# Ledger of designs, part 64: peptides against a protein of PDB entry 4DOW

Target 1, 157 residues: chain A of PDB entry 4DOW
Amino acid sequence: TFSWVGRPLPNRKQFQQMYREICMKINDGSEIHIKVGQFVLIQGEDNKKPYVAKLIELFQNGAEVPPKKCARVQWFVRFLEIPVSKRHLLGRSPPAQEIFWYDCSDWDNKINVETIIGPVQVVALAPEEVIPVDQKSEETLFVKLSWNKKDFAPLPP

## One batch from the design tools (peptide; made by RFdiffusion4, then SolubleMPNN)

Design b2_p18_3_s4 (from b2_p18_3, 9 letters changed)
Fold by OpenDDE base, seed 1:
Structure b2_p18_3_s4 (fold): chain B 157 residues (1-157), chain A 18 residues (1-18)
Amino acid sequence: as target 1 above (157 residues)
Amino acid sequence: STEEEVLKSYKEVQEKAS
C-alpha cells in the first residue's frame, strides 16, 4: 500500500496534487518512506534488472478515474540497455555499478508509484574519479556520463 | 552482500508492499 505523507504542495497543474513524500507500507507492518529527490529502483520486465530513476515529482493525478498516485522521474540507463552497436562509443568496459543519465525525451517519465521497488543510492562522480567496486559499495550505483541515444557526454549539471 | 542479494531484497520488499 502506498500513501501520501505530509501536506499537499502548492502547484498550478490542473487535476494534480503534489507531495514531497510517499510511504510504502509492507504487510508485515514495516514502512519505507521515499521523498522527491531520492533515487529509486523501478520494476523491470521479466528477467530484466530494475530500472533506475530519480524522483522529480510525486503527484496524485485527478484526471484519471480513480485518481492515480504517480511520479515524474529522471531516467538512468544501464550499459546493457544501450544498443550493442553504440556501446563502443564509451571506449571502455564499465563496471556493473555504473549507470548513465538518460538525456532524451522519448521515454515517458511518468510512472505509477506502485512500480517502485525501493530506494537506491546513486552517487555522481567526475570522469577521472574511480568507481569503487568492493563489498561496501555493491549496493551503490555511480553516474559519470549522460547518454542521449547518439553519444555519451559529460554529466549534466 | 552481493548485487544479486541487494536486488533480491528490493524485490521482496515490493512483493510484500501493499
Scores: peptide ipSAE 0.050, ipTM 0.691, DockQ to the pose 0.052; fails the geometry check
Fold by OpenDDE base, seed 2:
Formats: structure tokens, C-alpha cells, sequence
Structure b2_p18_3_s4 (fold): chain B 157 residues (1-157), chain A 18 residues (1-18)
């Protein structure tokens, strides 16, 4: 269950009410607040790892009946989501915690908030920085590079 | 840069490059 937190932001877009924050109610009754700018896990296909995204906008889509709670996101991609034939372009075997900034516009960046599993920590690192793999960081994802379906590129500082 | 600053910078560069 998802509900908006706070009042709608000023917006001139017809049929879209913008928000800064959304509340996600968990099965046990607890609530998690997620804000624009935070990173989230998005439900993937069955038996697939969740997708990773950064929330760019939270909005209610009034063009739909009934109105739907939506988000615009910046996608990240896991290494295993990259085609096998292109993985060699990385030139190394990444740790499981590494994700890549998806630098393409072909993916729909609009999602239903109902697909949000929960928040996740994403940390940007310089290429030379080592990704920690200790237990305290096991739930943290790290990004160094972008992926544009053609090649990997450095993430600018 | 912080993680947020890096990601913001990348987004800005991406937008300008498009």
C-alpha cells in the first residue's frame, strides 16, 4: 500500500500532481517513507533480481482512471542484466554489488510505485576505488561506470 | 564528490550531451 506524504508541489503539468515523498506500508504494518532522490529496488520478473533505480519524480497520473501513483526513475543495470556477448567489454569480473548507470533513453522510465520493493543504498565510487565486500556493506550497491548498450564509460566525478 | 553529487553531475552531462 502506497500513499502520498505531504501536499502536492506546484506543477503546471496537466493531470500530474507532483510529490516529494511517498509512504510504503509493509505487510507487518510498518511504514517506510521514500523521497525523490533516493534509490529503490523495483520488482523484476519471477526468479530475477530486482531492478535498481533512482527516483527522479513522484507523481499521481490523473490521466488514468482511476489515477495511479507513479514515479519517473533513472535506471541502473546489474552486470547480469547485460547481454552475455557484451559483458567482456568491462574487462573485469565485477563484484555482485556493482551496478551501472543506464545511459540510454530506450527504457521506459515511468513506473508504478506498486512495483517498488523498498529503498536501497547506492554509492558512487571512482574507478580506482575498491568496492567493499564486507558484511556491513553487503546490502549496498556501488556504481562506477555507465552502460549505454554499446560500451561502458566512466562515471564523471 | 559525494554519491549524490556524482550522480547529479552525470545526469547533467547526459542531458547536455543529448
Amino acid sequence: as target 1 above (157 residues)
Amino acid sequence: STEEEVLKSYKEVQEKAS
Scores: peptide ipSAE 0.009, ipTM 0.435, DockQ to the pose 0.030
Fold by OpenDDE base, seed 5:
Structure b2_p18_3_s4 (fold): chain B 157 residues (1-157), chain A 18 residues (1-18)
Amino acid sequence: as target 1 above (157 residues)
Amino acid sequence: STEEEVLKSYKEVQEKAS
């Protein structure tokens, strides 16, 4: 079960009530709170790894019947999600923990909050920084570059 | 925990969500 935390934020969007935080209720009574600006894993297809996204907005879509709890996200892409024919453009074999900022507008950036699996840690690194491989880093994803379906590019400083 | 173990943990959280 997902429920809003706090009061709606002021906005001028006719059919949207915006929020800062949402609560994910677990059956045993435990709760996970997720806020705008945090990173989350989104449910993928049956046998696919979860998608990675940054939460940009949390809102209730009043234009739908019944209203839906939604989020707008900034997508990241895993290396294995990049077409095989383009992977060589990276010029290296990335570690499994590396993801890329998806710099395209062709993906729908609206999701239902029910597709959120849980929070995940994402850390931005400079290109020359080494991705750490230790016990704590195995749960952390790292981003150095963007991907725009044509090439990789450094993240803006 | 390995990457696979982390992903399994996340899936378990999703399954328990209501």
Scores: peptide ipSAE 0.040, ipTM 0.687, DockQ to the pose 0.053; fails the geometry check
Fold by OpenDDE base, seed 4:
Structure b2_p18_3_s4 (fold): chain B 157 residues (1-157), chain A 18 residues (1-18)
Amino acid sequence: as target 1 above (157 residues)
Amino acid sequence: STEEEVLKSYKEVQEKAS
């Protein structure tokens, strides 16, 4: 079950109520709170790793019946999600923990919050910084570059 | 735990999400 935390923000878009935080309640009664600006894992297809995204907005879509709890996200892409023919453009073999800022708008950036698996830690690094591979950091994902379906580039602001 | 173990844990959380 997903429920809004706190009062809605001032209305800026028709049929959309904005929120800063959402609560994901688990069967055992425990709760996980997720805020705008945090990174989350999104359910993928069978035999695929979850997608990675940054939460940009949390909103209730009143245009749907019944209203849907939604999020707008900035997508990230895993190296294995990049076409095999383009992977060589990176010029190196990335560690499994590296992800890339998806700098395209061809993916729908609106999701249903029910597809959220949970929060994940994502750390931005400069290109010259080394990604740690110790067990303490295995739960953390790292981003150095963007991917625009044509080439890799420095991270956008 | 490894990254894969962490991901499995998250999947389990989703399965239990209400």
Scores: peptide ipSAE 0.040, ipTM 0.688, DockQ to the pose 0.053; fails the geometry check

Design b2_p18_4_s1
Fold by OpenDDE base, seed 2:
Structure b2_p18_4_s1 (fold): chain B 157 residues (1-157), chain A 18 residues (1-18)
Amino acid sequence: as target 1 above (157 residues)
Amino acid sequence: SKEEEKLKKEIASLYDKK
């Protein structure tokens, strides 16, 4: 169950009411608040790891009937989501915690908030920085590069 | 290094964008 937190932001977008924060209620009754700018895990396909995304906007889509709670996101991609034929372009074997900024516009960046599994920590690192692999950072994801379906590159400006 | 810190900050700025 998802519910908006706070008052709607001033907005002129037709049929869209924007918010800064959403509350996710889990089955056990606990609540998790997620804000714009945070990173989240999105439900993946069958037996696949969740997608990773940064929340850019939270909005109620009034154009749909019934209205839907939605988000616009910046996608990240896991190494294993990259086609096998292209993985060699990285030139190294990345740790499982490494993700890549998806630098393409072919993916729909609108999602239903119901697909959000929960928040996740994502840390940006310089290319020469070592990705730590310890107990404290086990669930933390790290990003150094972008992927544009053709090659790996420095993160976009 | 100073250069590394600069790069890290530059990268981090991406996450402040809307």
Scores: peptide ipSAE 0.022, ipTM 0.492, DockQ to the pose 0.026; fails the geometry check
Fold by OpenDDE base, seed 1:
Structure b2_p18_4_s1 (fold): chain B 157 residues (1-157), chain A 18 residues (1-18)
Amino acid sequence: as target 1 above (157 residues)
Amino acid sequence: SKEEEKLKKEIASLYDKK
């Protein structure tokens, strides 16, 4: 169950009410609050790892009946989601914790909040920085590069 | 922690540039 936290933000979009925070209630009764700007895991297909995204906007879509709780996200891509024919462009075998900024507009960046599994920690690193692979960083994902379906590129400073 | 908050702000700043 998802519910809005706080008052809606002022905006000029007639059919959208924007929010800063949403509350996710888990089956055991516990609550997790997720805010704009945080990273989340999104439900993937069967037998697929969850997608990774940064929350850009939280909004209720009033154009739909009934209104739907939605989010606009910036997508990240896992290495295994990149086409096999293009993976060699990285020039290395990335650790499982590495993700890439998806620098394309072909993916729909609007999601239903019901697809959110939970928050996740994402850390940006310089290309020369080593991704720590230890027990302390097991739940942390790291991003060094962007992917635009053509090549990998360093993240802007 | 204070370090985590600092890191979150830095990450947010980096991605707001795109």
Scores: peptide ipSAE 0.019, ipTM 0.474, DockQ to the pose 0.025
Fold by OpenDDE base, seed 3:
Structure b2_p18_4_s1 (fold): chain B 157 residues (1-157), chain A 18 residues (1-18)
Amino acid sequence: as target 1 above (157 residues)
Amino acid sequence: SKEEEKLKKEIASLYDKK
């Protein structure tokens, strides 16, 4: 289950109540708090790895009946989510931990918070930096480049 | 890190433009 943490933030958007933090209660009864600005894993399709996104906004959509708990996100894409025909544009074989900033508007950036699996650590690296693959960083994802469905590009300086 | 800060700023900037 998901519940808002704290009071709504002031905003000018009608029919929306914005929040800074949401609480996820998992099966064992423990609670995970997720805040705006954190990276999360989002439920993917069967046999697919979860999607990766950064939380930009947390809000209750009052335009729906009943109101739904939602989030606006910045999407990231895994290498295997990129069409096979375009993967060669990277010019290298990325490690499994590498993700790419999704620089497209075709993906809806609004999600239901119920699709959130949990938080994940994402670290930005310079192009010359090597992605660590040690055991301690196994669950950490790394981003160096953006993907706009046409080509890969360096992250802005 | 420096790169993380850059990423954060870029995300914020992109969101503000939309």
Scores: peptide ipSAE 0.022, ipTM 0.523, DockQ to the pose 0.034
Fold by OpenDDE base, seed 4:
Structure b2_p18_4_s1 (fold): chain B 157 residues (1-157), chain A 18 residues (1-18)
Amino acid sequence: as target 1 above (157 residues)
Amino acid sequence: SKEEEKLKKEIASLYDKK
């Protein structure tokens, strides 16, 4: 279950109440607080790894009945989510921890918070920096480039 | 968004440190 933390922020948007933080209660009863600016894993399809996104806004959508707890996100894409025919454009075999800034607007950037699995660590690197591949860093994702469905490009998009 | 712009600036700063 999800619940808002704190009071709504000042907002002039109709049908929306904005928040800075949300509380996620998991099965064992423990609570995880997630804030705007953090990276999260979003529920994927069967046999697919979760999607990766950065939270840019948390809000309650009052236009829906009942009101829904939502988030606006910046999407990232995993290498294996990129079409096979385009993967060669990277020119290298990336480690499993590498993700790419999704530089397209064709994906809906509004999600229901119920699709959030949990937080994840994402670190931005310069192109020349080496992605550490050890057991201690396996939980961390790294981003060097953007992907716009046509080619890879240096950050920022 | 505000947070998106913040992230872009943070990432850009890493590239400028070459």
Scores: peptide ipSAE 0.017, ipTM 0.514, DockQ to the pose 0.024

Design b2_p18_4_s2
Fold by OpenDDE base, seed 3:
Parts: structure tokens; sequence; C-alpha cells
Structure b2_p18_4_s2 (fold): chain B 157 residues (1-157), chain A 18 residues (1-18)
């Protein structure tokens, strides 16, 4: 189950109540708090692997009946989610932990918080930085570039 | 909604080994 943490943040959207943090109560009864700005894994469709996303907004959608707990996200894509015909544009074989900033608007960036699997660590690196693949970095994903369905580009500032 | 151990496995499954 999901519940808001704290009071609603001030906003100018009449049908939305915005929040800074949400609480996830998981199976073992423990709680995980996720805040705007953190990265999460989103449930994939069918039997697909989870998607990676950065939470940019948490809000209750009052336009729906009943109101829904939602989030706006910045999507990231895994290398294998990129069309085979375009992968060569990277010019290198990416490490297994590398993901890419999805720089397109064709994907709906609004999700139901119920699709959130849990938090994940994502670290942005400069082009010259080497992606560590040691055991300590096992649970960390790394991003260096963006993907706009046409080509790879430096990460947005 | 998964606990820490399950999340670890989920993250590992994201890796595109190639």
Amino acid sequence: as target 1 above (157 residues)
Amino acid sequence: KKKEEELKKEIASLYDVK
C-alpha cells in the first residue's frame, strides 16, 4: 500500500495535491519512503523487465474518481530496450549497468504509484569516467548519455 | 512491492550482459 508523507506542497494545479514523499508498505510489513528526485524501478508490462525512472513529481490526481496517487517521471532506458538497428550508434559495448536518459515525449511520464517496485540507485557520470562493475556497485546503475530515438547525446545539464 | 533482498535480485536482472 501507498500513503502520502507530510502535508501537501503548494502548487498551482487545481486538480492536484502535490507531495514531497510517499511511503510504501511492503510485504514484510516494513516501510520504504521515496522522495521526489529519487530513482525507482517501475513494473514492466507483461513479463518485461522493470523500467528505470526518476521521480520528478508526486501528486494525487483529483481529476479522477476516485482520486489516484500518481507520479511524474523522467524515463531511462536500458541498452537492450533500444532498437537493434540503432544500437551501433553508441559506438561501444556498454557495461551491463549502463542506462540512458530517455529524451523523448512519446512515453507517458505519468504513472500510478502502484507500479513502483522499489528504489534504485542511479549515478550520473561524465563521459570520461569509467563505469565501475565491482561488487560494491552491484546494485547501482549508471548513466552517461541520453537517447532521443535518433541518436545518443551528452547528458542534459 | 519487494523487500530489500528481492529488490537486489530485481536490480541484478536489469543488467544487459552483452
Scores: peptide ipSAE 0.337, ipTM 0.841, DockQ to the pose 0.034; fails the geometry check
Fold by OpenDDE base, seed 1:
Structure b2_p18_4_s2 (fold): chain B 157 residues (1-157), chain A 18 residues (1-18)
Amino acid sequence: as target 1 above (157 residues)
Amino acid sequence: KKKEEELKKEIASLYDVK
């Protein structure tokens, strides 16, 4: 189950109450708190691999009946999610832990919080920085570039 | 929803294996 943490933030959107933090309670009774700005794994479709996303907003959508706990996210893509015909544009074989900032608006960036699997660590690196591939970084994903369905580009500021 | 160990497995499965 999911529950809001703290008071709603000031917001002029009539049917949306915004929050900084949400609490995810798992089956064993333990709790995980997730805040705006953190990265999460989102449940994939049809047993597909999870998606990676950065939480931009946490809000309750009061326009729906009943109200829904939602999030607005920035999507990331895995290399194998990029069309085969365009993978060569990267000019290199990325390590398994590399993901890419998805710089397109064709994906719905609104999700139901129930699709959140849990938090994940994502670290932004400069192109010249080496992505560590060792046991110490096995739980960390790395991003150097964006993908806009046409080409790869430096990360947005 | 996922326990810590289960979450770690999900992260590991996310990696692109070539």
Scores: peptide ipSAE 0.316, ipTM 0.834, DockQ to the pose 0.034; fails the geometry check
Fold by OpenDDE base, seed 5:
Structure b2_p18_4_s2 (fold): chain B 157 residues (1-157), chain A 18 residues (1-18)
Amino acid sequence: as target 1 above (157 residues)
Amino acid sequence: KKKEEELKKEIASLYDVK
């Protein structure tokens, strides 16, 4: 189950109550708190691998009946999610840990919080920085570039 | 909604491996 943590944040959006933090209670009774700005894994459809996303907003959507706990996200894509015909544009074989900032608005960036699997660590690197390949970083994803369905570009500041 | 170990497995499976 999911429950809001803290009081609603001030906002002027109709039918929306915004929050800074949400609590995810898992089966064993333990709780995981997730805040705006953190990265999460989102459940994929039809046996697809999870999506990676950064939480931009947490809000209750009062326009729905019943009200839904939702989030707005910035999507990231894995290399193998990029069409085969476009992968050569990267000009290199990326490490398994590399993901890309999805710089396109064709995807709905609103999700139900129930689709959140859990938190994940994502680290932004400059293009010249080396992605570490060691035991300590095997649970960390790294992003250097954006992908806009046409080409790769430097990560926005 | 995953335990820590399950989450680690999920992250590992996320990697794009040839």
Scores: peptide ipSAE 0.331, ipTM 0.839, DockQ to the pose 0.034; fails the geometry check
Fold by OpenDDE base, seed 2:
Structure b2_p18_4_s2 (fold): chain B 157 residues (1-157), chain A 18 residues (1-18)
Amino acid sequence: as target 1 above (157 residues)
Amino acid sequence: KKKEEELKKEIASLYDVK
């Protein structure tokens, strides 16, 4: 279950109340708080591997009946989500922990918060920085480049 | 939703295998 944390942010968007934080109730009774700007894993379809996303907005959509708790996200893609025919464009074999900023608008960036699996740590690196692969970073994902379905490019600002 | 240990397993399973 999900519940809003704090008071809604002031905005003039019709049918939408925005929030900065949401609480996720876990089966064992514990709670996880997730804020705008954090990264999360999103449930994949048909038992596929989860998606990685950055939370841009948290909002309740009052246009739906009943109102839905939603989020707007920036998508990221894993290397194996990139078509086989295009992977060579990277010019290197990426480590398993590398993900890419999805620089396309063909994906709907609105999700239901119920699809959130949990938080994940994502670190942005410069091209010259080495992606660490050790026991301390085994739960951390790293992003250096964007992918626009045509080619890889430096990260957007 | 998943417990902390289950979340860790989910993150681990997310990694691409090359």
Scores: peptide ipSAE 0.316, ipTM 0.833, DockQ to the pose 0.034; fails the geometry check

Design b2_p18_4_s3
Fold by OpenDDE base, seed 2:
Structure b2_p18_4_s3 (fold): chain B 157 residues (1-157), chain A 18 residues (1-18)
Amino acid sequence: as target 1 above (157 residues)
Amino acid sequence: SEEEKKLKERIASLYNKK
């Protein structure tokens, strides 16, 4: 169950109400609050790891009946999502915690918030920084590079 | 949900491991 937190943000979009925060209520009754700018895990394919994205906008699409709670996201990709034929371009074997900024506009960046599994920590690192793999933060993901379907590149500013 | 299915299909179609 998802519900908006707070009042709608001012905007001119006729059929959209924008929000800063959404509340996710899970099965045990506990609540998780997720804000614009945070990173989330999104339901992936069966038997596969979830997708990773950064929340850019939270909005209710009033053009649909009933209205849909939606999010616009910046996509990240896991190494295993990159085509096998292109993985060698990285020049190294990345740790499982590494993800890549998806630098393409060919993917739809609108999702239904119902596909959100929960929040996740994503840390941006410089190329020379080592990705730490420790027991306390094994669920933290790290990003050093972007992927544009052709090659890897430094992170966008 | 249907939206979830569409998203998965779209991502899968645009980003194949092969």
Scores: peptide ipSAE 0.065, ipTM 0.641, DockQ to the pose 0.081; fails the geometry check
Fold by OpenDDE base, seed 4:
Order: structure tokens, then C-alpha cells, then sequence
Structure b2_p18_4_s3 (fold): chain B 157 residues (1-157), chain A 18 residues (1-18)
């Protein structure tokens, strides 16, 4: 179950109410609060790792009946989501913790918040920085590069 | 929802054989 936290933010969009924070209630009754700017895991395909995204906007879509709780996101891509024929362009074998900033506009960036599994930690690193791969840091994901379906590049400023 | 449908399209796109 998802519910808005706080009052809606001022905006001029007729059919949208924007929020800063949402509450995710899990099966044991505990609550997790997620804010704009945080990173989340999104439900993926069966037996596949969840997708990773950064929340850039939380809003209720009043154009639908009933209204839907939505999020606008910046997508990330796992290495295994990149076509096999293009993985060699990275020039190295990345650790499982590495993800890539998706630098394309061909994907819709609006999702239903009900697809959110939970929060995740994402850390941006310079290309020369080493990604920790110990058991203690396995929960943290790291991003060094962007992927635009053609090649890898430094992260956007 | 439409958002869920769009997410499904993304999922399908990523898991194609290219």
C-alpha cells in the first residue's frame, strides 16, 4: 500500500498533484518513506533482477479514474540488460553492482508507484575509482558511465 | 494502468535478442 506524505506541492498542472514524499507500507505493517531524489528498485520480469531508477517527481494523476499514484523517473540499466552484441564496448567486465545511466528518450519515464519494490543506494563514482565488491557492500549499486544504446560515455553533468 | 503498460513495453524492449 502506498500513501502520500504531507500536503501537495504548489503546481499549475490541472490534473496533477505533486508530492515530495510517499509512504510504502509492507506486509508486516512497517512503513518505508521514499522521497524525490532517492533511488528505487522497480519490479522486473520474472526471475530477473529488478530495474533501477531515480525518482525525479512524485504525483497523483487526476486524469485517470480512479486517480493513480505515479512517479517520473530517470532510468538506469544493468549490464545484463545491454544487448550482448554491444557489451564489448565497455572494454571490461563490470562487477554485478555496476549500473549505467540510461541516456535515451525512447522510454517512457512515468511509472505506477505500485511497481516500486523498495529503496536502494546508488553511488556515483569517477571512472578511475574502484567499486567495492565485498559482501558488506553488495547492497549498494554504483554508476560511472551512461549508456545511449550506441556507446558508453561519462555521466551527464 | 497506462503507466504499468508502458513499463511492460520497456521490459519487453530490454529483453529482446539484439
Amino acid sequence: as target 1 above (157 residues)
Amino acid sequence: SEEEKKLKERIASLYNKK
Scores: peptide ipSAE 0.062, ipTM 0.632, DockQ to the pose 0.092
Fold by OpenDDE base, seed 1:
Formats: structure tokens, sequence, C-alpha cells
Structure b2_p18_4_s3 (fold): chain B 157 residues (1-157), chain A 18 residues (1-18)
């Protein structure tokens, strides 16, 4: 169950109400609050790891009946989502905790908030920095590079 | 590639997921 937290933000879009925060109620009754700017795990395919995204906007799409609670996201991709024929372009075998900034604008990047599994920590690192692979950082993901469907590149500023 | 196809289709699938 998802519900908006706080009042709608000022918005010029006629049928969209924007919010800063959403509350996710889990099966055990506990609540998790997620805000714009945080990173989240998104439900993937069966037997696949969840997708990773940064929340850019939280909004209710009032043009639909019933209204849909949505989010606009910046996608990250896991190494296994990179085409097999292009994985060699990385020049190394990445650790399991490494993800890549998806640097493409070929879609609107909208999701249903109901696909959100929960928050996750994502840390940006310089290429020369070592990704810690220990028990303390098991739940933390790291990003060093972007992927634009053609090649890997330094992270955008 | 198949991976690219799945990635491109992700948005529509997640948006309409119930």
Amino acid sequence: as target 1 above (157 residues)
Amino acid sequence: SEEEKKLKERIASLYNKK
C-alpha cells in the first residue's frame, strides 16, 4: 500500500499532482517513507535481480481513471543488462555491487510506484576508487560509469 | 540485442504493472 505524504507541490501540469514523499506500508504493518532524490529497487522479472533507479519525481496522474501513483526515475543498469557483445568494452569484470548510470533519453522513465520494492543506498565513486566488497557494505551499490547503449563513459556531473 | 530489448520494454511494463 502506497500513500502520499504531505501536500502537493506547485505544478503547472493540469492533471498531475506532484509530491515530495510517499509512504510504503509493508505486509508486517511497518512503514517506509521514500523521498524524491532517493534510490530505490524496482521489481524485476521473475528470477531476476531488481532494477535500480533514482527517484526524480513523484506524481499522481489524474488523467487516468482511477488516478495512478507514479514516479519518474533515472535508471541504472546492472552489468548483466549490458548486451553480451558489448560487455568487453568495460575492460574488467565488475563486482556484483557495481551498477551503471543509464545515459539515454529514449523513453519517459515513468513507473508505477507499486513496483517499488524499497530503498537502496547508491554511492558514486571515482574510477580509481575501490569498491568495498565486505559484509558491512553488502546492501550498498556503487556507480563509477555511465552506459549509453554504445560505450561506457565517466559519470555525468 | 535481447538485453537492449528488455531494457527498452521495461518502462511500459512497470508503468502498467498492477
Scores: peptide ipSAE 0.169, ipTM 0.774, DockQ to the pose 0.682
Fold by OpenDDE base, seed 3:
Structure b2_p18_4_s3 (fold): chain B 157 residues (1-157), chain A 18 residues (1-18)
Amino acid sequence: as target 1 above (157 residues)
Amino acid sequence: SEEEKKLKERIASLYNKK
């Protein structure tokens, strides 16, 4: 169950109410609050790891009937989501915790908030920094590069 | 590629998922 936290933020979009925070109530009754700017795991395909995204906007889409609780996101991609034929462009074998900034604007990055599994920690690293692979950082994801469907590149500033 | 196709289809699927 998802519910908005706080009052709508000012915005200029006619059919949208924007929010800074959403509350996710999980099965045990506990609540997780997720804010714009945080990173989240998004439901993936069966037997696949969740997608990773940064929340850019939280909004209720009033154009839908009934209104839909949505998020606009900045996508990240896992290495296995990159075409096999282009993976060699990375020039190395990335650890499982590495993700890549998806630097494409070929679609509107809207999701249903119901697809959010929960928050996740994403840490940006410089190329020379080593990705920790210890137990305490097991659930932390790391990003060094962007992927624009053509090649890898340094992270956007 | 198949992976790219899946990625391109992600948004619509997730938006309409219930």
Scores: peptide ipSAE 0.174, ipTM 0.777, DockQ to the pose 0.672; fails the geometry check

Design b2_p18_4_s4
Fold by OpenDDE base, seed 2:
Structure b2_p18_4_s4 (fold): chain B 157 residues (1-157), chain A 18 residues (1-18)
Amino acid sequence: as target 1 above (157 residues)
Amino acid sequence: SEEEEKLKKEIESLYSVK
C-alpha cells in the first residue's frame, strides 16, 4: 500500500499532482518513506532481478481511471543486463556492486509506484575511485559510467 | 521486519552472479 506524504507541490501539469515523498506501508504495519532523489529497486519481470532507478518525480496521474500513483525515474543497468556481445567494451571486469547510468530514451521512464520494492543506496564515484568492499558498503551500489547501448562513457552531469 | 528481510534478499540477488 502506497500513500502520499505531505501536500502536493504547485504544478500546472494537467491531470498530474506532484509530491515529494511517498509512504510504503507493509502488511506488518511498518512504513517506509521514499523521497524524490532517492534510489529504489523496481520489481523485475518474470522473476528476473530487480531494476535500479533514481526517483525523479512522484505524481498522481489523474488522467487514468482510477488515478494511479506514479513515478518518473532515471534508469540504471547492471553489468549482467548489458548484452554479452557488448560487455567487452568496458575493458574490465566490474564488481557486482557496480551499475551504470542508462543514457537512452528508448525505455519508458514512467512506473507505477506499486512496482517499487524498496530503497537502495547508490553512490557516484569518479573513475579512479575504488569501489569499497566492506561491511558498510555490502548493500551499496556504485556508479562510475553511463551506458547508451553503444558504448560506455563518463557519467553525465 | 519481514519487509526488511525481503529487501535484503533483493539486494543480495543483485550481487549474485547468474
Scores: peptide ipSAE 0.158, ipTM 0.755, DockQ to the pose 0.034
Fold by OpenDDE base, seed 1:
Structure b2_p18_4_s4 (fold): chain B 157 residues (1-157), chain A 18 residues (1-18)
Amino acid sequence: as target 1 above (157 residues)
Amino acid sequence: SEEEEKLKKEIESLYSVK
């Protein structure tokens, strides 16, 4: 179950009410709050392979009947989501915790909040920085590069 | 990878909703 936290933000979009925070009710009855700017895992067609995304906007879409709770996101991709023929362009074998900023517009960046599995920690690193692989960083994902379906590049500013 | 799948499942289990 998802519910808005706080009052809607002022905006000029007639059919959209924007929010800063949303509350998730999890199975044991506890609550998790997620804010704009945080990273989340998104349910895919295959439950074993969730997508990683950064929340850019949280909004209720009033143009739909009934209104839907939605989010606009910045997508990230895992190495295994990159075509086999292009993986060699990275020039290395990435650790399991590495993800890539998806720098393309071909993916719909609007999601239903019901597809959010939960929050996840994502840390940006410089290319020369080492991705820690230890117990402390077990639940942390790391991003160094972007992927635009053609090549890898430094992260967008 | 196996490590990646383990990480995903662990995170999912922590934040799974109804």
Scores: peptide ipSAE 0.066, ipTM 0.634, DockQ to the pose 0.055
Fold by OpenDDE base, seed 3:
Structure b2_p18_4_s4 (fold): chain B 157 residues (1-157), chain A 18 residues (1-18)
Amino acid sequence: as target 1 above (157 residues)
Amino acid sequence: SEEEEKLKKEIESLYSVK
């Protein structure tokens, strides 16, 4: 289950109550708190790997009946999610831990919080930095570039 | 915990190569 943490943040959007943090109560009764700005894994389709996203907003959508707990996200894509015909544009074979900032508006950036699997660590690197593969970074994803369905580009500042 | 292991597996699945 999901529940809001703290009081709503001031905002000018009608029918929306914004929050800084949400609590996931998982099966064993423990709680995971996720805040705006953190990265999360989002449930994919049946046989698809989870999506990676950065939480931009957490809000209750009062325009729906009943109200829905939602999030606005910045999407990231894995290399294998990029069309085969365009993967060559990267000019290299990325490690499995590399993801790309999705710089497109065709994907709906609003999600239901129920689709959140859990938090994940994402680290931004400069182009010249090497993606570490040591044990400490085993569960860490890395981003260097953006993908806009046309080409790869330097990360947005 | 069970849920922690589940999350770990989900993360690890991102690294799997087809």
Scores: peptide ipSAE 0.141, ipTM 0.740, DockQ to the pose 0.033
Fold by OpenDDE base, seed 4:
Structure b2_p18_4_s4 (fold): chain B 157 residues (1-157), chain A 18 residues (1-18)
Amino acid sequence: as target 1 above (157 residues)
Amino acid sequence: SEEEEKLKKEIESLYSVK
């Protein structure tokens, strides 16, 4: 289950109450707090692997009945999610830990918080920096580039 | 916890080429 942490932020948007933090209660009764700016794994379809996203906004959507706890996200894409015909554009074989900033607006960036599996660590690197592949960083994802369905490019500012 | 184990498994699945 999910519950808001703290009071709503000042907001002039109709039908929306904005928050900085949400609490995710797990099976054993313990709680995980997730804040705006953190990265999360989002439930995939069927047996698809989870999606990776950065939380940019947490809000309650009062336009729905009953009101829904929602988030706006910046999507990331995994290399294997990129069409096979376009993968060669990277010019290298990326490690499994590399993800790419999705620089397109064709994906709905609004999600229900119930689709959040949990937090994940994502680190931004310069293109020339080496992605560490060791036991210490085995659970960390890395992003160097953006993908706009046409080509790879440096990360947006 | 069971949820932590699930999360760990999901993260590990991201690193699989399968």
Scores: peptide ipSAE 0.145, ipTM 0.745, DockQ to the pose 0.035

